# Peptides against a protein of PDB entry 3NZW: the designs that were tried, part 96

Target 1, 212 residues: chain A of PDB entry 3NZW
Amino acid sequence: TTTLAFRFQGGIIVAVDSRATAGNWVASQTVKKVIEINPFLLGTMAGGAADCQFWETWLGSQCRLHELREKERISVAAASKILSNLVYQYKGAGLSMGTMICGYTRKEGPTIYYVDSDGTRLKGDIFCVGSGQTFAYGVLDSNYKWDLSVEDALYLGKRSILAAAHRDAYSGGSVNLYHVTEDGWIYHGNHDVGELFWKVKEEEGSFNNVIG
Target 2, 222 residues: chain B of PDB entry 3NZW
Amino acid sequence: QFNPYGDNGGTILGIAGEDFAVLAGDTRNITDYSINSRYEPKVFDCGDNIVMSANGFAADGDALVKRFKNSVKWYHFDHNDKKLSINSAARNIQHLLYGKRFFPYYVHTIIAGLDEDGKGAVYSFDPVGSYEREQCRAGGAAASLIMPFLDNQVNFKNQYEPGTNGKVKKPLKYLSVEEVIKLVRDSFTSATERHIQVGDGLEILIVTKDGVRKEFYELKRD

## One batch from the design tools (peptide; aimed at target 1 V31, target 2 P127)

Design b2_p30_3_s3 (made by RFdiffusion4, then SolubleMPNN; from b2_p30_3, 15 letters changed)
Fold by OpenDDE base, seed 2:
Structure b2_p30_3_s3 (fold): chain B 212 residues (1-212), chain C 222 residues (1-222), chain A 30 residues (1-30)
Amino acid sequence: as target 1 above (212 residues)
Amino acid sequence: as target 2 above (222 residues)
Amino acid sequence: MEELERRAAEARSEWWLGDPATATGYRTAK
């Protein structure tokens, strides 16, 4: 898995691959590793598929309950704290989760929290999470700047996942791409890694370790 | 060391069509190298036009299916006989599986039916409850033999339009029920030839708006 | 019983989306 999220002048970019594995077996190439909690809030998934899917879905329910009770959307800080508290209760039990809670509220603006099953909760501007995270960081860090255009930011997110998919055997399938703004998240499509790879290779003249 | 799980072999396969879905399974049940039964059905009609199979350790599979059937019953009781949708069924099964997260059911679960728009639907689960809606899925002993075949024949992976120099992929299209049944039969016939844990019989449940139809075909008994 | 359950949990074949802590893409299946 490779997931990433970063803040920039235009909001938040979220990009994830779609591969699931069981040992050497590719279990799926089409896993949805982004949960759309509400129109302004996303969660990403890395680690155990069931742990992430179950508890982030649970988180979604908690966020909805908050909205119903408090008559306002839950903050990104509060949503991430709920999940963090939950995983803390299971510390040592063997849960495997690495998630980024990404969203926009009026009070917080665009916000990203990293939460994992080790009990870590971090607020930040850039996170890559998963077995391919170092490959993604290599591309992302080399090209990131706050003043990226929306177009360039979207491409950078997509390109970073592609790099990870190329080098990490446990990442691949497709890239799911999101842009989070003050008006909510926008889905920017599913991009097959195979097709994307050859396109990018041709256009950039990159990936020269592959002859053809 | 003590192993609480058995392995009863077998293989299951689900394929969604446009307005139908198919869930199939062989009828062989084994322990080690011994055939316990040549006809032990593992695909079940659970009501509300939902068919289910949980393949792997048969004791766990049977327990899970029983619990789900009970869940369907209670759903009707609690919701004035409202039909359980396939997506809600999937969520329910996730909870059943994840409820045993730390001592899981040793099964690969697949359900099939129609979604709320009348489209064919197949959901697959890992042992602890992660699930995904897919166009097709194989589970069990011969899954590794069948899934690549399904990728090619259902999802048209690695197929391109003739004369395009590999630049235009074969377009996705729904298969007819006859085509799907043929693929299922071919899959199991081939799997039976190469895997000792698959064989004897093939039971296919076809879900349409008119209900669940069952078909049976003999497989090799060696 | 807890030890038995732990062993069972470790032996299961589950889907993985990569371990964020160890950068491992999977746990070895049976």
Scores: peptide ipSAE 0.305, ipTM 0.817, DockQ to the pose 0.192
OpenDDE base, seeds 1, 3, 4, 5: peptide ipSAE 0.114, 0.068, 0.272, 0.286; ipTM 0.773, 0.786, 0.789, 0.811; seeds 1, 5 fail the geometry check

Design b2_p30_3_s4 (made by RFdiffusion4, then SolubleMPNN; from b2_p30_3, 14 letters changed)
Fold by OpenDDE base, seed 5:
Structure b2_p30_3_s4 (fold): chain B 212 residues (1-212), chain C 222 residues (1-222), chain A 30 residues (1-30)
Amino acid sequence: as target 1 above (212 residues)
Amino acid sequence: as target 2 above (222 residues)
Amino acid sequence: DEELLEQAKLARSEWWLGDPATATDYRTAK
């Protein structure tokens, strides 16, 4: 798995691959590793598929309850704290989760929290999470700047996941791409890695280690 | 040392069509190298036009299916006989599986039916309850033999339009029920030839708007 | 160990979003 999120002048970019594995077996190439918690809040998934899927769905329910009770959308800080508190209760039980909670509120602006099953909760501007994270960082860090245009930021997110998909055997399938703004998240499509790779190679003149 | 799990072999296969879905399974039940039964159905009509199979350890599979059937019953009771949608069924099954997260059902679960728009739907689950809607899925002993075949024949992976020098992929399209049944039969006959835990009989449940139909075919008995 | 074998079987059957060998450390995953 490779997931990433970063803040920039235009909001937040979230990009993830779609491969799931069971040992050496590619279980699926089409897994949705982003949960759309609400129109303004996203969660990403890495680690155990069931752990992430189950508890981030649960988180969505908690966020909805908050909205109903408090008559306002939950903050990204609070949402991430709910999840963090939950996994903390299960420390030692064997949950495996590496998540990013990404969203926008008027109070916070665009916000990213990293939450994992070890109890770590971090606020930050850039995170890559998963077995392919180092490959993604290699591309992302090399090209990141706050003043990226939306178009360039979207491409950078997509391109970073592609790099990870190329080098990490546990990442691949497709890139799912999101842009989070003050108006909520916008889905920017599913990009098959097989097609994307050759397109990028041709257009950039990159991936020269592959003949074709 | 005590081992709470067994492995009863077998293979299951789901394929979604445009307005139908198919869930198939062999009828062999085996422990190690000993055939326990040559006819032990493992694909079930659970009501509300939902068919289900949980393949792996048969005791766990049976328990899970029974729990789900009971869940359907209580859903009707609580919601004035409202039909359980396939997506809601999938969520329910996730909860059943994840409820035993730390002592899992040792099964690969597949359900099939129609979504709320009348389109064929197949959902697959890992042992602890992660799930995904797919066009096709093989599970069980011969899944590794069948799934690549399904990738090629259902989702047209690695197929290209002739004369395009591999630049144009074969377009996705729905298969007819006849085509799907043929693929299922070919899958299981092939699997039976190469895997000792697959064989004897093949039951296919076909879900349409008109209900669930069952078909049975003989497989090799060796 | 039979118990370990069964646990391993279960682990192999579970879907993972990443390398299970490094699944516990997402900040320094390979």
Scores: peptide ipSAE 0.342, ipTM 0.819, DockQ to the pose 0.324
OpenDDE base, seeds 1, 2, 3, 4: peptide ipSAE 0.340, 0.328, 0.302, 0.327; ipTM 0.821, 0.829, 0.788, 0.815; seed 4 fails the geometry check

Design b2_p30_4 (made by RFdiffusion4; failed a check: too like the target's own chain)
Pose (drawn by RFdiffusion4):
Structure b2_p30_4 (pose): chain A 212 residues (1-212), chain B 222 residues (1-222), chain P 30 residues (1-30)
Amino acid sequence: as target 1 above (212 residues)
Amino acid sequence: as target 2 above (222 residues)
Amino acid sequence: LELWAGPDSTPEEVFEKTKEELEGYLKSLE
């Protein structure tokens, strides 16, 4: 698994791979590691497939309950805390999840929270989570500028996940892109590494190792 | 010490067509190197046009299928006999499985039917509720032997248009019920050849808008 | 994403993992 989310001039970019594993066995290439909590809230998934899916779906129900009660969209900070506090209650029971809660509110602007099953909760501009996180950091950190165009930022996030899908035996499948503005999240497609790799290699001249 | 789990072998397979779906499984039940039964059904019609199989530790698979069938019964009781759609059944199974997160049903579960548009649907589950909708899925002992074959023959993976210099992928035309039954039978004869826990019989459940049909085929008994 | 158990998982490995996670769950209730 490789997931990343970063803030920049144009809002937030979220990119994830779609590989699921059972050890060295590729269980699936077509899993959805991003959950749309609501029109302005996204959650990313890494770790235990069931723990992430179950608790993040549950988080969506908790956020919806907040809107009905408070007649107001839940903040990114509060939404990430609900998950952070829930996971903390289970500390020591073996839950396994590296998670990012990304969204936008007038009150907070573009906002990213890293939340994991250890109970760690961190606000930040850039996060890469999962077995492939360091591979994504390598490409993303060396080309990141606050002033990236929406187009360039979407590409960097996509390219970073691609770098991880190439080097990490436990990452791959396809790349799912998202862009977050004050009008909510915008889905930017599912890019199969099976074609995305060769296309990027030719157009970019990178991946110069692998023989084509 | 006491081990609450065992392995009863068996292999299951699910393929979704445009307006149908199938869930197949061998009828052999095993413990270690012995055969408990050559015919012990492992794929079930749970009503509302849903078939399911929970394969792995059979006691757990039976408890789960029994609990789900009772769930459909109560769904009717509590919601004015409304039909449980396959998507709804999948989310329900997720909660049943995750409910035992800390003492799991040791099963890999697959269900099949039609979605609310009448299209074929297949869902497969992780032991603790992780699930996804798919075109096809192999589960159980021979899953590692069969899933690669299905990626090739069902979803045409790694296959290209001849003479297109590997540039044009083989189109994703869709399989008829006849072509699917062939892939299923071939899959199980192959699995019976290479995996010692697969054999004796093959039972397929076909699901259409008209309901659930069953077909049975013998397999090698060695 | 990592699945909880795979087709190559043995009952002994599942038992060990379940035992550790169940003991951890009982301690968390305290």

Design b2_p30_4_s1 (made by RFdiffusion4, then SolubleMPNN; from b2_p30_4, 12 letters changed)
Fold by OpenDDE base, seed 2:
Structure b2_p30_4_s1 (fold): chain B 212 residues (1-212), chain C 222 residues (1-222), chain A 30 residues (1-30)
Amino acid sequence: as target 1 above (212 residues)
Amino acid sequence: as target 2 above (222 residues)
Amino acid sequence: LFLAAGPDSTPEEVAAATAKRLAGYLEALK
């Protein structure tokens, strides 16, 4: 798995691969590793598929309950804290989760929290999470600027996941790409890694380790 | 060391069509190298046009299917006989599986039916309840043999339009029920040849708007 | 169900889908 999120002048970019594995077996190439909690809030999934899928879905329910009770959207801080508190209760039980809670509220603006099953909760501007995270960081850190255009930011997110998919055997399938703004998240499509690879290779003259 | 799980072998396969879905399974039940039964069905009609199979440790599979069938009954009771949608069924099964997260059902679960738009739907589950809707999925002993074949024949992976120098992919299209049945039969025939835990019989449940139809085919008994 | 933009979606299509989803959500939140 490779997931990433970063803040920039235009909001938040979220990009994830779609491969699931069971050992050396590629179980799926089409897994949705982003949960859409509400139109302004996303959760990413890395680690145990069932743990992430179950508890982030549960988180969505908790967020909705908050909205119903308080008649306002839950903050990103509060949503991430709910999840953090949950995993803390299961500390030592063997949950495997590496998540990013990404969203926008009027009070917070664009916000990213990292939450994992070890009890870590971090607010930050840039996170890559998963077995391919170091490969993604290599591309992302090298090209990241706060002042990126939306187009460039989207491309950078996509390109970083592609790099990870190329080098990490446990990442691949496709890139799911999101842009989070004050008006909500926008899904920027599913990009097949195979097609994307050849396109990028041709356009950039990159990936020269592959002859074709 | 103590192992609470058994392995009863077998293989299951789901394929979604445009307005139908198929869930198939062999009827062989084994323990180690011994055939327990040559006809033990593992694909079940659960009502509401939902078919289900939980392949692996048969005791766990049977328990899970029983619980789901009971869940369907309770759903009808609580919701004035409302039909359980396939997506809601999937969520329910997730909760059943994840409820035993720390002592899982040792099964690969697949359900098939029609979504609310009348389109074929197949959902696949891991032992602890992660699930995904897919066009096709193989599970069980011969899944590793069949799944690549399905990738090629259902999703047209690695197929290109003739004369395009491998640059234009074969367009995706839904398969007819006849084509799907043929693929299922070919898959299980091939699997039977290469895997000792697959064979004896093939039972196919076909879900359409008109209900569930069953077909049976013999497989090799070796 | 989520409203998604495909790889070939135009900016206008993306904007329209987003606006529709947002409007529905805000209405339901009241």
Scores: peptide ipSAE 0.031, ipTM 0.698, DockQ to the pose 0.015
OpenDDE base, seeds 1, 3, 4, 5: peptide ipSAE 0.063, 0.030, 0.043, 0.093; ipTM 0.691, 0.681, 0.708, 0.693; seeds 1, 3, 4, 5 fail the geometry check

Design b2_p30_4_s2 (made by RFdiffusion4, then SolubleMPNN; from b2_p30_4, 12 letters changed)
Fold by OpenDDE base, seed 4:
Structure b2_p30_4_s2 (fold): chain B 212 residues (1-212), chain C 222 residues (1-222), chain A 30 residues (1-30)
Amino acid sequence: as target 1 above (212 residues)
Amino acid sequence: as target 2 above (222 residues)
Amino acid sequence: LELWAGPDTTPEEMAERVKKRLAGYEEALK
């Protein structure tokens, strides 16, 4: 798995691969590793698929309850804290989660929290999470700047996942790409890694370790 | 260490068509190298045009299917006999599985039916309740043998347009019921030849708008 | 790493594999 999220002048880019594995077995190439909690909030999934899927869906319900009770959208800080508190209650029980909660509120602006099953909760600008995170960081960090255009930021997110998919055997399938704005998240499609690879190789002259 | 789980072998296979879905399973039940039964069905009609199989440890599978059937019953009771949708069924099964997260049902669960638009749907679950809607899924002992074949024949993976040097994929096309049944039969026949935990009989449940139809075919009895 | 059910996969094995991959994430985030 490789998931990433980063803040920039245009909001948040979220990009994830879609491969699921069981040891050396590729179980699926089409897993949805982003949970659309609400129109303004995304959760990413790394670790145990069931743990992430179950509890982030649960989180969605909690966020909806908040909206109903308070008649306002939940903050990213509060949403991430709910999840963090939950996993803390299960600390030592064997949950396996590496998640990013991404959203955009008027109060907070674009906001990313990393939450894992070890009890860590971090606010930050750039996170890559998963077995391919180092490969993603390699590309992302090298090209990241706050002033990226939306187009460049989207491409950078996509390109970073592609790099991870190329080098990490546990990542691949496709890239699911999101742009989070003040008006909500925008899905920017599913990009097959195979097709994307050849396109990028041709356009950039990259991936010279593979001969086409 | 005490192992509360057994392994009763077998293989299951789900394939979604355009306006139908198929869930198939062999009828062999085995422990170690001993065949317990040559005809023990493991694919079930659960009502509301939903078919289900939970393959692995048979005791866990039976328990899970029973619980789901009960869930369907109670859903009708609570919702004035409203039909349970396949997506809601999937969510329910997730909760059933995850409810035992720390002592899981040792099964690979697949359900098949029609979505609310009348399109074929297959959902696959891991032992603790993560699930995905897929076009096809094999589970159980011979899943590793069958899935590559399904990828090729259903999803047309590694099939390319001629003259494109493998850069243009073959377009996806829905398979007919007859084509899917043939594919299922071929898959299980092949699996039976290579895996001792698969064989004896094949039951195929076909879900259409008209209901659930069941077909049976003989497999090798080795 | 997203672990899914494979032919020989157990929940315990899945948990352990994921745990190993999650190890060091905090350090990598620094």
Scores: peptide ipSAE 0.030, ipTM 0.684, DockQ to the pose 0.211
OpenDDE base, seeds 1, 2, 3, 5: peptide ipSAE 0.017, 0.015, 0.021, 0.025; ipTM 0.675, 0.677, 0.705, 0.670; seeds 2, 5 fail the geometry check

Design b2_p30_4_s3 (made by RFdiffusion4, then SolubleMPNN; from b2_p30_4, 13 letters changed)
Fold by OpenDDE base, seed 5:
Structure b2_p30_4_s3 (fold): chain B 212 residues (1-212), chain C 222 residues (1-222), chain A 30 residues (1-30)
Amino acid sequence: as target 1 above (212 residues)
Amino acid sequence: as target 2 above (222 residues)
Amino acid sequence: MFLYAGPDSTPEEIAERTAKRLAGYLAALA
């Protein structure tokens, strides 16, 4: 798995691969590793598939309950705290989760929290999470600027996941891409790695380790 | 060391069509190298046009299916006999599986039916309740033999239009029920030849808007 | 168990850790 999220002048970019594995077995190439919690809030999934899917779906329910009770959208801080508190209650039980809660509220602006099953909760501007995270960081950190255009930021997110998919055997399938703004998240499509790789190679003159 | 799990072998396969879905399973039940039964069905009509199979440890599979059937019953009681949708069924099954997260049902679960738009739907589950809607899924002993075949023949993976130098993929299209049944039969006959835990009989449940139809085919009895 | 490859472990390591923990739970039930 490779997931990433970063803040920039235009909001938040979220990009994830779509491969699930069980050891050496590729279980799926089409997994949705982003949960759309509400129109303004996303969760990313790395680690145990069931743990992430179950608890982030549960988180979505908690966020909806908050909205119903308080008559306002839950903050990104509060949403991430709910998840963090939950996994902390299960500390030592064997949950495996590496998640990013990404969203926008008027109070907070664009916000990213990292939450994992070890009980870590971090606010930040840039996170890559998964077995391919270091590969993604290599590309992302080398090209990241706060002042990126939306177009360049989207491409950078997509390109970083592609790099990880290329080098990490446990990442691949496709890139799912999101842009989060004050008006909510926008889905920017599913990009098959098999096609994207050759396109990027041709356009950039990159990936010269591959002949073709 | 005590092992609470058995392995009863077998294989299951789901494929979604445009307006139908199929869920198939062999009827062999085995322990180690001993055939317990040559006809032990593992694909079930659970009502509300939902078919289900949980393949692996048969005791766990049977327990899970029974719990789901009971869940369907209670859903009707609580919601004025409302039909349980396939997506709601999938969510319910996730909760059944994840409820035993720390002592899982040792099964690979597949359900098939029609979505609310009348389109074929197949959902697959890992032992602890992660699930995905897919066009096709193989589970069980011979899943590793069958799944690559399905990738190629259902999703047309690695197929390209002739004369395009591999630049144009074969377009995705739905398969007819006849084509799907052929693929299922070929999958199981091939799996039976290469895996000792698969064989004896093949039962296919076909879900359409008109209900569930069953077909049975003999497999090799070795 | 399917994995979205954990943030700090290979799928094999996660699987092994999960298996060990599950075994521990089973042992406690036994």
Scores: peptide ipSAE 0.083, ipTM 0.744, DockQ to the pose 0.190
OpenDDE base, seeds 1, 2, 3, 4: peptide ipSAE 0.119, 0.122, 0.115, 0.119; ipTM 0.746, 0.756, 0.763, 0.747; seeds 1, 2, 3, 4 fail the geometry check

Design b2_p30_4_s4 (made by RFdiffusion4, then SolubleMPNN; from b2_p30_4, 15 letters changed)
Fold by OpenDDE base, seed 4:
Order: C-alpha cells, then structure tokens, then sequence
Structure b2_p30_4_s4 (fold): chain B 212 residues (1-212), chain C 222 residues (1-222), chain A 30 residues (1-30)
C-alpha cells in the first residue's frame, strides 16, 4: 500500500493506490483505501484490510453519532482521537493499521492526523503511509511547495503514488485522488497505473529505467 | 498441539452479469489426499435471492453459512419480513467474520445476488471480514489458477482493440448468462485437470429477478 | 493493504498465527 496526504495553500490532497495482497498473491487491484466518513472528512487505509475497513467504518458511525448528539460535525482532532483511543485499547492484540484522518472544519481548517495501531497519533502537513511510503516521499518531498496550484498539487499526489506503485510490489492497481477544501472533499477520479505510467513517461520523459 | 483447522479443498467462483449473478462450486470434499465425498454441495441459497459459499475448512464454512441464514431469519423478524439487500448482507457477514477476528473462520466467502437496482452483484470476503464488490472472484484451492483467467475473460485485462497497436483497451461489457456459464464450466474443467482438490461435480446457482436456479455438471472423478 | 489469509496459506500457518496471538492474550492477562 501507498497512501499520502498533504496540506498546501489550496487545502488537502489525498492520494492512494488500490492493491491488496496476501503474501505474494495480488488479491485485488481495485480496493477502496479511502473511506468517505462525511462530506468533509476522509480516512485512509494501510495495513490489514479488515482492521482498517472495519474500524474506519465504525469510526464513521461514531462521527455520525457525534453529529446527532452534539448537533455539529465532529472535529478532525476528535475523530482521529476516537480512532486512536480505540486502537490503543487493542494495543498488543495484533491490529495492523496505518491511517490518516483528513478533513475540514471551520474551527480547525484543513487538518491531517496520522493514526496507527501502535498508538501513535500525529498532526502534520505531509504524510506518506504504507510499504511504498519511502518511494512516495522521494517524489513528494522533492517537488512539494506550500504555494502549489490545485492542479499541480493534484498531479504531485498522483505522481507520487505512481512512483511508489512502480517500485513497491505491494502497491499498484490505480490511483484514487481527492482534493479537500472548505466546501468538502472532491473526488478526482480513478487513474489506472498502467495507463498513467505510459502517459507520464511520454509527457515527462521520465521512468527511463523502462524501455517501451 | 494446537491444530484447529482443516482444509477440505474445493473451489468456488462468482461472476456478476448485468441483471443476474452466478455462484458456482465444485462438489468435491477432501481431507489431505482422501476424497470424503464426491457430492457435497457448498453453494447455498440463503433466501432473499442471496446465494453464499464459504470455502476452505468445511466445518467453519458450514458454521458461517448457518449463522448467516439465522441472521436473515432474525432480520425478517425484526423488520416485518423486509428483504435483506445484498449490500446489507455483505455488511452483516463482515460482522460475523470480524467477530472472530482473533480466531477466524478459515474460509474464503463469496456471496452473489442482485443489488437494489436489479444489477448482478458479487461480494468476496477474507477470513476476517474485509470485503469488496467485484464483477468476478474465484476462491479456494484453484483460485490462483482461475482468477487470472477471469481477469482476462470477464474484465478483459490485457485485451486491446484490433488495429490500435495496443493503445486502446477492449471495452468493458456485461456477459450474457450463457457466456458466463460457459466461462464457469471452462474454468472448473481446466482447474480439475491441474488440481487434485477440484473435481467430481460442478453446481452452479444462477440468481435472477425470478429467483435462484441450479444447474449441475459432471467433472472428472479422478 | 494485506489480507489476513490468502490462497497460499496453509491450515498450519493459520493455526500458528492464532496460537501466537492467543499466547499473547494469556500473557497479558497475567
């Protein structure tokens, strides 16, 4: 898996691959690794598929309950804390989760929290999470600027996942791309890695380690 | 010693069409190299136009299917005989599986039916309840042999439009029920040739708006 | 993203995973 999220002047970019594996077996190339918790809040999934899918869906329910009880949307901080507290209760039980909770509230603005099954909860501007994270960081860090245009930021997110998909055997399939703004998240499509690779190679003159 | 799991072999296969879905399984049940039964059905009509198979350790599979059937019954009791939708069934099965997250059912679960729009639906699960809706899925002993074939023949992977120099992919389209049945039969026939845990018989359950139909075909008995 | 088990996993391998986890639970209860 390779997931990433970063803040920039235009909000948050979230980009993820779509491969699931069982050892050397590619189980799926079309897994949804982003849960749309509400129109303003996203969760990303890395690690154990069932653990992430089950508990982030559960988180969605908790966020909805918060909204019903408190008559306001849950904060990104509070949502991430609920998940963090949950996984902490299971510490040592063997859950495998590397998640990012990304969203917007009026009081917080665009916000990203990293939460993992080791009990770590971090607020930050840039995270890459998964087996391909170092490959994604290589591209993302080299090209990141706060002042990126929305177009450039979207491309950078997509391009970083592509790099990871190219080098990490556990990442691939497609890139799912999101832009989070004050008006909520916007889905920017599913981009097949095979087609995207050749397109990017041709347009950039990159990936010269592959002849074709 | 702690060895709670067995492996009873077999293979299952689900394919969704436009207005139908198919779930098929061989009828061989084995332990190690011994055939326990040449006709032990493992694909079940669970009611509400939902068919289910949980392939792997048969004891776990049977237990899971029974629990799901019970869940359907209770759903009717609690909701005035409302039909359980396939997506709700998938969520329910996730909870059944994840409820044993730390002592999982040793099964690959596939369900098939129609979604609320009347379109064919196939859901597949890992042993602890991660699930995905897909157009096709193979599970069990010969899954690794069949799934790549399905990628090519159902999802048209690595197929291109003639005359485009490999630049235009073959467009996705739904297969007819006849085409799907043919693919299922070819898949199991081929798998039987190469895997000792697959054979004897093939039972296919076809789900349409008119209900569940069953078809049976002989496989090699070696 | 990893599945808990795949087509290549044996009953023995799965049992070992479960055993290790149960042992951990028992240790945590002490």
Amino acid sequence: as target 1 above (212 residues)
Amino acid sequence: as target 2 above (222 residues)
Amino acid sequence: MSLWAGPGDTPEEIAERVRKRLAGYLAALK
Scores: peptide ipSAE 0.438, ipTM 0.881, DockQ to the pose 0.714
OpenDDE base, seeds 1, 2, 3, 5: peptide ipSAE 0.023, 0.028, 0.451, 0.021; ipTM 0.760, 0.757, 0.892, 0.684; seeds 2, 3, 5 fail the geometry check

Design b2_p30_5 (made by RFdiffusion4)
Pose (drawn by RFdiffusion4):
Structure b2_p30_5 (pose): chain A 212 residues (1-212), chain B 222 residues (1-222), chain P 30 residues (1-30)
Amino acid sequence: as target 1 above (212 residues)
Amino acid sequence: as target 2 above (222 residues)
Amino acid sequence: LTYHFPELYDKTGKTSAEVAQEAFDHLMSL
């Protein structure tokens, strides 16, 4: 698993791979590691497939309950805390999740929170989570600028997940892209590494190792 | 010390067609190197046009299928006999499984039917509720032998248009019920050849808008 | 994403007793 989300001039970019594993067994190449909590809230998934899916789906129901009660969209900070506090209650029971809660609110602007099953909760501009996180950091950190165009930022996030899907035996499948503005999240497609790799290699001249 | 789990072998397979779906499983039940039964059904019609199989530790698989069938019964009681759609059944199974997160049903579960548009549907589950909708899925002992074959023959993976220099992928035309039954039978004869826990019989449940049909085929008994 | 009980998905080279034992060890490691 490789997931990343970063803030920049044009809002937030979220990219994830789609591989699921059972050890060295590729369980699936077509899993959705991003959950659309609501039109302005996204959650990313890494770790235990069931723990992430179950608790992030539950988080969505908790966020919706807040909107009915308060007649107002839940903040990114509060939404990430609901998950952070829930996971903390289970500390020591073996839950396994590396998560990112990304969204936009007039009150907070573009906002990213890293939340994991250890109970750690961190606000930040850049996060890469999962077994492939360091591979994504390597490409993303060395090309990141606050002033990236929406187009360039979307590409960097896509390219970073691709770098991780190439080097990490436990990451791969396809790349799912998202862009977050004050008007909510915009889905930017599912890119199969099976074609995305060769296309990027030719057009970019990178991945110079692998023989084509 | 006491081990609450056992392994009863068996293999299950689910393929979704345009307007049908199938869920197949061998009828052999095993413990270690012995055969408990050569015919012990493992794929069930749970009503509302849903078939399911929970494969792994059979006691857990039976408890789960029994609990789900009772769930469909109560769904009707509580919602004015409304039909439980396959997507709804999948989310329901997720909660049943995750409910035992800290003492799991040790099963790999697959369900099949039609979605609300009448299209074929297959869902597979992790032991603790992780699930996804798919075109096909192999579960159980021979899953590692069969899933690669299905990726090739069902979803045409690694296959290209001849003479296109590997540029044009083989189109994703869709399989008929006849072509699917062939892939299923071949899959199980192959699995019976290479995996000692697979054999004796093959039972397929076919699901269409007209309901659930069953077909049975013998397998090698060695 | 990581699926639970890997030995459930890949039993190649394992007896049913070994698979049951690995499932139990995984439960005890929680």

